# Peptides against a protein of PDB entry 5Z08, part 127

Target 1, 168 residues: chain A of PDB entry 5Z08
Amino acid sequence: RQKDEWAKKTSSLMKQLDWFIGEHLGAMLAAEELGGPVVGELMEIDPDDLSAGFNAHGKLKKATSQPDLDRRQRRIDDIWGPQDEQGQAHKRKRGADEALAASAEMRDLIEQLMNKLVEAGGDNSATYVEIPRESAAARFLVRSKVAMFHPNDARRLRLVDFGRDLDD
Target 2, 222 residues: chain B of PDB entry 5Z08
Amino acid sequence: GLPRLIDAIEEASKIPAKRRQTPIKPTIEKLTTHLYTHGASPDSLLRLADLLTLRNHLDQASLAAITRNLYPSSTVSDEVVLRFIGALGHGQLKPTLALQALFLRWLVMVYHLLENPGVLGQVYGVLFDLLDTAAIRPQLCHLLALVTRRKHVRPFRIQAILTLSRQTGGDPNLTGLLRVFKNYYPEIIVGDATKGRASAFKHPDPQWRQHLDEIQQRRSEA

## One batch from the design tools (peptide; made by RFdiffusion4, then SolubleMPNN)

Design b2_p16_4_s4 (from b2_p16_4, 6 letters changed)
Fold by OpenDDE base, seed 3:
Structure b2_p16_4_s4 (fold): chain B 168 residues (1-168), chain C 222 residues (1-222), chain A 16 residues (1-16)
Amino acid sequence: as target 1 above (168 residues)
Amino acid sequence: as target 2 above (222 residues)
Amino acid sequence: PETLEEIMQRLRHSAE
């Protein structure tokens, strides 16, 4: 009986999570991956200032036309540039595909994080998921305080211990 | 009850230890025992915050003992938070840096119980400007790691942390805070001096957390 | 279930 109620509650929460990721979060994460605004916060910093990057001293590099800046600016211009009609349909489709990809990545990452937490049996050292890249999804999980990086390895991510043993 | 214990301590706090008719230690022990068993209500938290943060004649051991047993039974108000934030820094009227470190640790441990977590974001500048104070830096970086939002990650603050990190030989707490900043701005080059171990900002006291959870659970059943 | 609730709460809060 209690196990069945637990299973039902878990299933309900998973459905809510899937909805939230698919209908709300995915598009925002896709925008972030494409060089758009970071999810969950108003960009009060001029995007141009951010695109310039920071030097080793934390000073804003002057936006010198470095090729990587051109790629990011081109991506921004490709995202926000004049919407010719034929370009709009392709951009919409690409945007939808990127939103789906971002949603899938976020969902998979959360699932892996939860599974590793269960498998670790209380060993915090075994709770890390290896991530192939620092994605918008991974960064958002860290910003939201859902996950944290390994102190010595940014390729390892774990769920934050919320103080509740999964065994209850 | 707890209010009567606080009354007795408040009155005793006005009098120098050498001039007290009765030892305060037994009353402090009763208070800390009560706090450990039942936690503190919002009203009691405010009164205790004043006792901890305002200059009085209580000894440091008593103040530390109260702080270590300052379990909220419910939520933590903005007013309580602001009392502790106002107690930070240098000055003759401020608590000792050791006690300030305990306050910051407490704020970290009760962060999830704040009525308005945004209150800490409003005083972000005050907290950030204290990073040069080595005695409180570990707990301060941990609190800032919880509080930091994109609006706080400004170029001047990035530079300030990078500069301070170089000056400190790469304090792992500063490296940890820079990593939090990098989560908002991936373009932040954490220089070679920060290739060191970043603090993971683990919970400062797992036993304290567990006991807090037990106190909070009793509230949900009530 | 409690872990999922906490995840959802934190994700929602950060997406606002």
Scores: peptide ipSAE 0.348, ipTM 0.458, DockQ to the pose 0.395
Fold by OpenDDE base, seed 1:
Structure b2_p16_4_s4 (fold): chain B 168 residues (1-168), chain C 222 residues (1-222), chain A 16 residues (1-16)
Amino acid sequence: as target 1 above (168 residues)
Amino acid sequence: as target 2 above (222 residues)
Amino acid sequence: PETLEEIMQRLRHSAE
């Protein structure tokens, strides 16, 4: 009975987490990953905003206000990007794909962090996940105080021990 | 001499610090003093590169001290370079990122002494793919700024550095590297907001350079 | 479950 309640509660929380990541956090992380604002500065990023790109300050590039930068970026994209005619459809698809990718990355990272904590059996040295890159997801987890980097290796991330932090 | 000091350190590196009969620190100090005074021969450089890059029981302070005093008395071989490049990146067998940053800094400072500067161009992709590692990025960008040739400036790398520059909020080192790319392809537009924040990639340590020049000059007179 | 709750709480708080 208690195991079943625990399993149900865990499943419910995982569904809530998946929903939160997929519906809210993924787009924001994708925006950060694309050079948009840091998560927490802009709460709602439309996938269409991801396609518009961001200025050097991480603010949404308003289509109207910096025509020269848009023209310049287009030129780079025109020179070095795939020349295919379907350019606008590709931009919208790219924004959606980036949001999905960011959601998947965050979900996978959280899962790995939790799994390593369970596997470590109390050995703090074994609780670290190796991250391939400093992603928006990884940075957000650290900012949120969900995870922490290894003091000597920024590619090693571990879940914050919420039990220990409450006692100190 | 230097070979005997290296022998002693190699043997000590096989043994955990708590199990060593003699403290290693005095031997490290003798080594670093010798390196500072005379530099390292090509053979000694290779042996020291192995000590620095391979997992052993030497402490980080000792490894850093050796790296900071790693003056070549002669040229730097491809093999030595490849040891340091092979030590870059992530993994349990890799040196710490702090030590990797020192290796990259060292490669920048000895770049003019490489027997074949082209060796770094051959591993350009490996270096470039590490740009996402924030801890080593400053030195890595500086090294890439020295190594980059027209053949390395490819569309996918231009896009990659632009993307990473956005992701990092315009890291000055990435902007500096983009300027190097722009020298080969003037069409590359470094965003106006990043124009003012490019690293100039100045020599990391003028005093170290001067001391290296003194060591190198003694060899030319012999 | 407590760990997940804490993760969710911290993520939500930081995203707001």
Scores: peptide ipSAE 0.333, ipTM 0.371, DockQ to the pose 0.255
Fold by OpenDDE base, seed 2:
Structure b2_p16_4_s4 (fold): chain B 168 residues (1-168), chain C 222 residues (1-222), chain A 16 residues (1-16)
Amino acid sequence: as target 1 above (168 residues)
Amino acid sequence: as target 2 above (222 residues)
Amino acid sequence: PETLEEIMQRLRHSAE
């Protein structure tokens, strides 16, 4: 019974996590990556707003027609891409695209962190995930006290041990 | 109908096989028969994607059978795509690499039905970082060959493929992907990295394609 | 499950 309840609960929690990441967190993380507000400062971000990008002060930029770019590349092509009129629909699509990318990155990162924790078998040195960059997702996990960086290597991230911190 | 079959499978997926009152196999067979005959609506696809990608008590044979019959009756949403992408990689919470290869194959076969093909371009990095996983590399390279645009062809990715190609002794799929990159950057020398023939990235299953086309045509007539 | 619950709780709290 306990194992079945565990499996049901795990499946339910994963669905809730996927929903929360996809419906709420993804857009906020995308905004942060684009130089918008830090997650927690803005509750709802319209994909259309994401497509416009953010200025150096975290304010919405005017929607310029920018081509469908990868999240990191979109920042570069935002600088160099032609301003064509077909740009607003492409920008809305771009904002949605960035939110989806952020959602996928966050979901993947959480899953890697959980997998490493399970695989490490109590060896703290083996619990670290190597991250290719300090993403909005990684920063948010650290701010949320879900994860922590390696003290000597900001490219290594691990889950906070929730069980040990309660017993100390 | 299909929703009731999915309901029954969802409930069964919460319970270990040894504790189920009734065998789930007959319900899976009814589901796969229905999918083969009628395809899956967008709503049904999402529910099935959750069953396929989330950790549950369904057996691998059932999951594979559903995936092999996962014919979209219409379009494939971004949400469905992201469920499958999020299921890729190594880890205890991930589906088996064999099932992941089936998901990637499915994405290749339904690529033309995506509501937003750009969604795969957004997760390009996630896909690209999995190229070292040999078990999924053939399908992954094929998918990347479809998805790759100029924006994705970056010096670090070029170098990563070249390095991996040397390490693998010139995997034909990596050579095929480098040829796609060369379409955007002609200066890329494919031959130095690879002694082998490039993959042509042919359609993985012509019969599946034909059957998909028949399902899609029936929707246009209704 | 407990780890997932704690993750979800902390993510929700920090996103609010």
Scores: peptide ipSAE 0.349, ipTM 0.385, DockQ to the pose 0.278
Fold by OpenDDE base, seed 5:
Structure b2_p16_4_s4 (fold): chain B 168 residues (1-168), chain C 222 residues (1-222), chain A 16 residues (1-16)
Amino acid sequence: as target 1 above (168 residues)
Amino acid sequence: as target 2 above (222 residues)
Amino acid sequence: PETLEEIMQRLRHSAE
């Protein structure tokens, strides 16, 4: 009985999480990935400043045409470029696809983080998920204080232990 | 009640310890006991913030004891926050750096009770400019890690923290704050300075948090 | 379930 209630509650919470990620958070994360606003904040940053990046000294890089930057800049330009009618439909579709991708990434990342926490059995060293990239999803989890990076490895992310991290 | 205890301490704070007719320590102990048991209302918090931040004749141990027991029973107003922020930095009229560190720690611990968390964002520059002050840096970085928003992550501040990180030999708190900045600007290259341990900015006092939660729960039942 | 609730709460709060 208690196990069944626990399972039902867990299932309900997962559905709520999936809804929240898919219907609300995914679009915002996609916007962040595209150089838009950081989730939970108004865009006060010039997209040009984001595209330029920062060097090892924290100086804005001049927007040099590095190919990966060019793809992001194209995405920004595609978002802000002149709205031809055909361009709008493609933009909407692309935006929807990016939102779906961001939602899936966030969902998967949360699941991995939770699974690793369970598997670790209290070993904090075993709780880290290796992330393929520093995504908007990963950053948002850290900003939200849901996850934290390994102190020495930004490719390793763990769930914040909401019970233990308060006791240390 | 708490207001009467504050009244007595306010009056005593105007008088040098050697000229007081009565020892203040018993009154401070009563105050701290009351605060521990019941917390402080918004009005009481403001009065206590003034006692803690304004120059008076209270001893440092008493001020620290009050700060350590400064449990809000409800919310924390902007005015209370601004009193503590105004008390930060160097100056003859400002509290000791040790006491300032306790204030920053307190702000971290009560951040979730602020009526307007945005007030700290408005004074972000004031906080950020104090990062060179080593004595308060750990708590200051923690507070900034909570307060930092995209609008605050500016190139000059990125450069400033990188420079300060180099100058300090890679202070883990600065590295932690720089990681927070990187959450808004992933292209920030933290370089070799981040090969060091970054602070995780854990809650500074779990027992204090638990006790705060107990005090806050009593309010919801009333 | 408690972990999920906390995750949801933090995500919601940060997205607002």
Scores: peptide ipSAE 0.358, ipTM 0.463, DockQ to the pose 0.382

Design b2_p16_5_s1 (from b2_p16_5, 10 letters changed)
Fold by OpenDDE base, seed 2:
Structure b2_p16_5_s1 (fold): chain B 168 residues (1-168), chain C 222 residues (1-222), chain A 16 residues (1-16)
Amino acid sequence: as target 1 above (168 residues)
Amino acid sequence: as target 2 above (222 residues)
Amino acid sequence: SHLAELRQRELELAAE
């Protein structure tokens, strides 16, 4: 029963993750690969954005969470800003293709990382995936503290094992 | 005047908020209004630095409000700088990391008013060793970008930034700092770990800068 | 950049 509930929760989480990758993260990763903004930089509430959320008198402006979404959307929109309709269509198509490619890369990387974690049977040395390049996807996972590089080899990436901290 | 406001806040800072006979907020508002209008003299600035950096019973909102309005009317002494540097890092007696980030931002914004910019170069190691603290890293990298000279660019620090850049997934602030290092040693290879966009280290608050310049101009006319 | 602005200010102050 608990295993089945865990499997269902895991499946649901994987579907949500796949959706998130496809609908949101892929485009942001593609933007990063193309020299756009780094994904997750905006998640560090810049103490300055915390401070900007405070008026000169120290009252928290209710930073409606909307401005960061709007700033992200604007930055994505500014990267793809209103050039001529044909240039926009080509940029949109190229952007869509790059977003799809970035989404596929992220999915593949996550799958490899998860498979290696399962196959390793608790041996941390066997959990490393060899990555051909440091991609935006790999960097994102590291910034998110979901993955870590091998200390001595930047071509080796593994998932952070959160389970060990529960058994100690 | 400003000294009397500081006196009142200093006395209030010794007493827990629940035991104060009078609310401190009106006095803090008067202080911040005065600071915004006139700035802080060197003597007042030192007293305020002690209030901001030493453990007392002032609330975080009040400390942040003072820091945001901490316009120097003149220069910033080494002693004031060292108070803020001494307040950085982890520890029970240290200010919150959020307040430390505000202090670093302040130091960046007043860097051109330091009596001796070399004082920051003397404590370069202390600042550099805090780069692993994510909450203050953006402002710390910006400050280090201003402070860094050739004498600070050492092989072990280059390697430390490269390692930390990889561990952070290419933090743009670290990449920006490494670019500053490369200005002194062009042979430094920004490895694959730093393929991220480098921070341009823009001025943190253009409006604050403009207001500071207005306060500083009034001094030159007096 | 702020660094460039500060360098410019330093140059202006050195020229006075």
Scores: peptide ipSAE 0.268, ipTM 0.594, DockQ to the pose 0.016
Fold by OpenDDE base, seed 4:
Structure b2_p16_5_s1 (fold): chain B 168 residues (1-168), chain C 222 residues (1-222), chain A 16 residues (1-16)
Amino acid sequence: as target 1 above (168 residues)
Amino acid sequence: as target 2 above (222 residues)
Amino acid sequence: SHLAELRQRELELAAE
């Protein structure tokens, strides 16, 4: 009975997490990857806002703002293409695609982290996932105190095991 | 005047709140009103720094209220600066981390009034070693952004910030400080950690700045 | 930025 209730609660939590990733977190992570605000500083980034790009301070560019000469902003502008009407539709689509990509990356990363934790059987050295890059997803998990990097290898990330601290 | 108010608060600070014959709050309010109107002279500023940094029986709300109204009417001496720096970090005799954050914010806001800005450069290591303390990190990074010179940008400090940035998931304040370092050494490879948003280190309180400028202007006319 | 403001103030004071 308690195991079944735990399983149901876990399943419900995973569904809520998946929903949150898809509806909110993905766009915010995409914004951070594009040099926008860090997740938690600006809540509710619309994919349409991603298309406008961000200034060097991670603020949404208004359509009237001159392109910031910041190399990162140029890259955003290059990614989002010219400011013509066709470019706006293409920018919106690309913003949505970046949000979807960020959502997928977060889901995959969480899955890998959880799988490694289960496979390790209590060996903390075996709980590390190798990450190809320091993504906004990885940074978010670290900021949230859900994950931590290996002290000597920034390409290795693991979940923080909260369960062990409760049994001690 | 201000000295008499400080005298009364100093005496009250020696006595636990429950054992005081008179409430201190009205005297604190008079002090903060006076400070807001006239600022603190160098002598008064030193006495207030001692009240703020030394262990006493003043409540945290009173200490915070004094700190928020600590307008210098003149310059800020090295001695006053060192009192606030000495109050930073962990220890039973040190002020709370919340109050330390207010002290750092104050130092940022009065930086242009320091008699010797170089004094902060001399204690740069002490400030830098506190970056792991999350509660004071935002204000500490801002202060370090003002204080940092080429001589402070060392390989071990670059690596320390990079390591701490990873451990904090790319704290924007650390990224901002790394950008300041990069201004002195453009070749610093900041890796993916600095691809994040950096703090712009905006003035913490524009209204406080404006009011400080008004107090300082009155001094130049006297 | 506050740093830019301080630099500007230093320049203004040096010009007086």
Scores: peptide ipSAE 0.267, ipTM 0.622, DockQ to the pose 0.016
Fold by OpenDDE base, seed 1:
Order: structure tokens, then sequence, then C-alpha cells
Structure b2_p16_5_s1 (fold): chain B 168 residues (1-168), chain C 222 residues (1-222), chain A 16 residues (1-16)
């Protein structure tokens, strides 16, 4: 009975989280990856704003073509193709694609973190997921106090075990 | 005048609120009104810094109100600065972290009025070691951004900011401070932590700045 | 930025 209720609650929470990732968090994480605002500072990011890109201060770039050498910034600048109607459509599509990619990365990261927590059987050293990069998704989880990095290795991330941290 | 108001508040600060014969709030309001209109002289600033930083029986709202109206009419001495720096950190004798954040904000806003800006550079380590304190970090990073010179940008401090940035999930204030460091050493590989938004360290209160400038102008004409 | 403003003031004061 308690296991079934826990399973139902977990399933409901995962559905809500998946919805939140898809509808809101993905676009915000994409904005952060593109040098935009940190998630939680800007509640509403228009997908059109993602296409415009962000300056070093997380402000919307005005349409000035400064070629920044960063590949993702170049991709944003490539989104800034000629101001024709086709260019705007390509910009919107690319902003949507970055939001989808960020959503997928967050979902995958959460899944890996949860799987490692289950597999570890209570060994905290075994709960770490190796991350290929410090993504906006990883930073969001750490900032939200849901995850923590390994103290000596920033490539290793684990879920916070609230049950153990209360006993220490 | 201002000295008499400070005298009354100093005496009241020695007595618990429940044992005061007269409410202190009207005197605090007179003080803050006077400070808003005329600012504080260097001597008055020192006395007010002691009232703000030393443990006494003044309520937090009164201390915050004084801090928000602490307009210097002149320069800010090293002694005044050191009172506020000495009040930072954890401890039972220290002001609340909320009040410490107001002190740091004040130091940011009066930085251009310091008699010796170098005094903050001398206590750079003390300020830097407080970056782990989340409640004061935004204002502390802003102050450090003003104070930082090439001599302060050391490998261990770069690594400390990078580590803390990871632990905080890329706090924009830390990213902003790291960008200041990078201005002195462009070769600093600010990893994925710099891909995040950095604080622009905007002036904390443009209206306060404007009012300060008006108070300062009256002195230059006298 | 406040930093830029202060640097500009420092430069102006150093030029006087």
Amino acid sequence: as target 1 above (168 residues)
Amino acid sequence: as target 2 above (222 residues)
Amino acid sequence: SHLAELRQRELELAAE
C-alpha cells in the first residue's frame, strides 16, 4: 500500500516535472546556455528573444552583427541571417530547437541522477553521474539545491539526499 | 543639531526598549530626516558607524533606516570604513546579515567619497573570504569588483571563485567578479561558469546617488 | 555599469 502510494506520487511528480521542463524550463535553460539570464531571474523568455541572443550581461542583444567567436554565439549570429521573412522563420525555429535540446538534456540528466541514486543502494560515492559539461541544466539543479557536485570533481554530479544530510 | 540627536540615540541604545522612558522612533525619524537633508559630517559618520556596527539595544528597523539615510556630506574616513568591514561575517556580536548587506551596499554607493580607497584593498582578503555567505554575496561581489586590482587577482582566488561558482550553480555575481579578474588576466580560462549571465554591477540605487550628489554639491559651494 | 562610471570618475579626477 505505501509503496503503491509512493509510486503514484512519484509518477505524478515526474509528469509534472516533465511538463514544467517542456513548457517553461527548457526555454529558460536554453537562454542561459546562450548567455541569457540565469533561470529564476527571468520568468518569461519569449522564444523570439532566444533567437535574438544575449549580451554578456544577459540582456537581449539588439540586431547588431558582432561576430563573437563562440560556436554557439556564431550559431546565434547565423540565426541573424538576412532580415528577410525566411530569416525570421529560421530564427524562431532555431530558438525552438535550442529549447527542445535543453529540455532533452534536463530530462536525461534527471533520469541519470535518479538511476544512479537507486543503483547506489545507499553508497553516496556511487550516486555520482559523470556529466560531459557544466550545462545550464546541471547548474539549475545545483542552484535549486536538488543536486551537488563532487567536491573534488566538477564533472561528477549527484542528487542531494535530504534524508542523510539531516542526520549529519 | 545632528550631534544632539546622536547623543540622544546613543543614550537610548544603552537601554532595552522596554525600559526606555520615551520612544526612540521619533528621535530616529528626526535623525534620518536630518541626514537626508544635510548629510553627515565625518565626525557624525564615525559616531553613527559605531551605533550601526556595535551591539546595542536599537531595533533592526531603526538601524536599517539610519543606514539607508547615511549620506556623507564630505569624505568617508578609513576609520568609518573599517568599522563597517569589522562588522561583517558570522558571530553573535556581529550585526545581522541583512544589515551587513546594507553596509556593503552603502560602501559601494560611497566608494567614490572614500578618503583612501586603498584601505579596502588592504582588507581585500577579509572581504574575499566572506564570498561563501550567500546573504551578502551580491553586494560583496559588487564591492570587490570596485576594489579589485591586479595584485589581488591570485591563482588561489581564481580557483576559489570557480569552485564557489560551481557550488552555487553559477551565481551571476561571482561570474561578474570573475570577469573583472579576467580583465587583469585575459588568459584566465573561465570555463562553462562564464557562459552564464554575469552581473553588470549596476549602481544599487540611482535615486540615492542623485541625492548624494546634491548633498555633496552644497558642500563644494560652501 | 557602476564600474564604468566609477572608472570614468577616477580618470576625470586623475586628469585634474
Scores: peptide ipSAE 0.273, ipTM 0.638, DockQ to the pose 0.016
Fold by OpenDDE base, seed 3:
Structure b2_p16_5_s1 (fold): chain B 168 residues (1-168), chain C 222 residues (1-222), chain A 16 residues (1-16)
Amino acid sequence: as target 1 above (168 residues)
Amino acid sequence: as target 2 above (222 residues)
Amino acid sequence: SHLAELRQRELELAAE
């Protein structure tokens, strides 16, 4: 009974987390990846206010292109460029695609982190996931104190094991 | 000598590891041993800074090993500093965040050897704008703590660090940097968001400092 | 602190 209730609660929490990632966090993470505000400042920005271009005073210094990251930053100029009617539909679609990509990245990262935690069997050295880049997703988890970087390797991320502090 | 080792590594850096006729690791080991024993001259530092900061075919372990042994035998020029600062941030052409953290740590450890410490003050904005990058934040805050002068403590930066401190749940490094700001402007309200232990910004590596001092002492005797 | 150490070094260098 208690295990079944725990499983149901865990399933419900996972569904809520998945919903939160898909509906809210993905868009915010996408905005952060696009050089928007860090997740946590924007919680009061109406999704519709994402349509209101940030005024010109935030000088985006030209980060030199990784072709794929430059495609994402060029997409910001394309997303926040002047609203011609055809531009809005493409802008919404691109914004949705970036939000979906950010959501998928967050889900994948959480899954990898959880899998490594389970596989490690209590060995903290084995709990690290190698991340290809510092993503908005990775930064969010660290800011939330859910994850931490390896002290000597910023490409390695692990979950914070909260369970050990409770058993002491 | 050191120049010949750098020449060999520069040439090897142009070639993918799988296409090299000879392993580069032995040459890297000779370089790091030489650097540990004698340090790097200003000219050698510039060449090594280019190897460390520009995209090439050197592996991350080799780059990290060079950085960990990058003892200046003399001063550090503005040009060398600017190479490392230019390597910071996000982008495919940038070094890894792990290497960037090592570069920042190095700048902290050699800060007293800069020919012109003011050069870091000139690029203060570039450094400050990277505080949101979690992987480099500890070393970046330490460097900013050294570099910060009254002219850098502006209202928008005070607000930015307060906001970021709230978002990070009171990162001790940000709290430490905010205390440095407060030394210039005591009226800065460090609200509840900064409730916590501030970083004391201890020297990152006392052994490295001691060895650097030994290398520098040999220069004064020559 | 490293800051205090650097300040001390600066003072020592200025006294020489």
Scores: peptide ipSAE 0.261, ipTM 0.461, DockQ to the pose 0.015

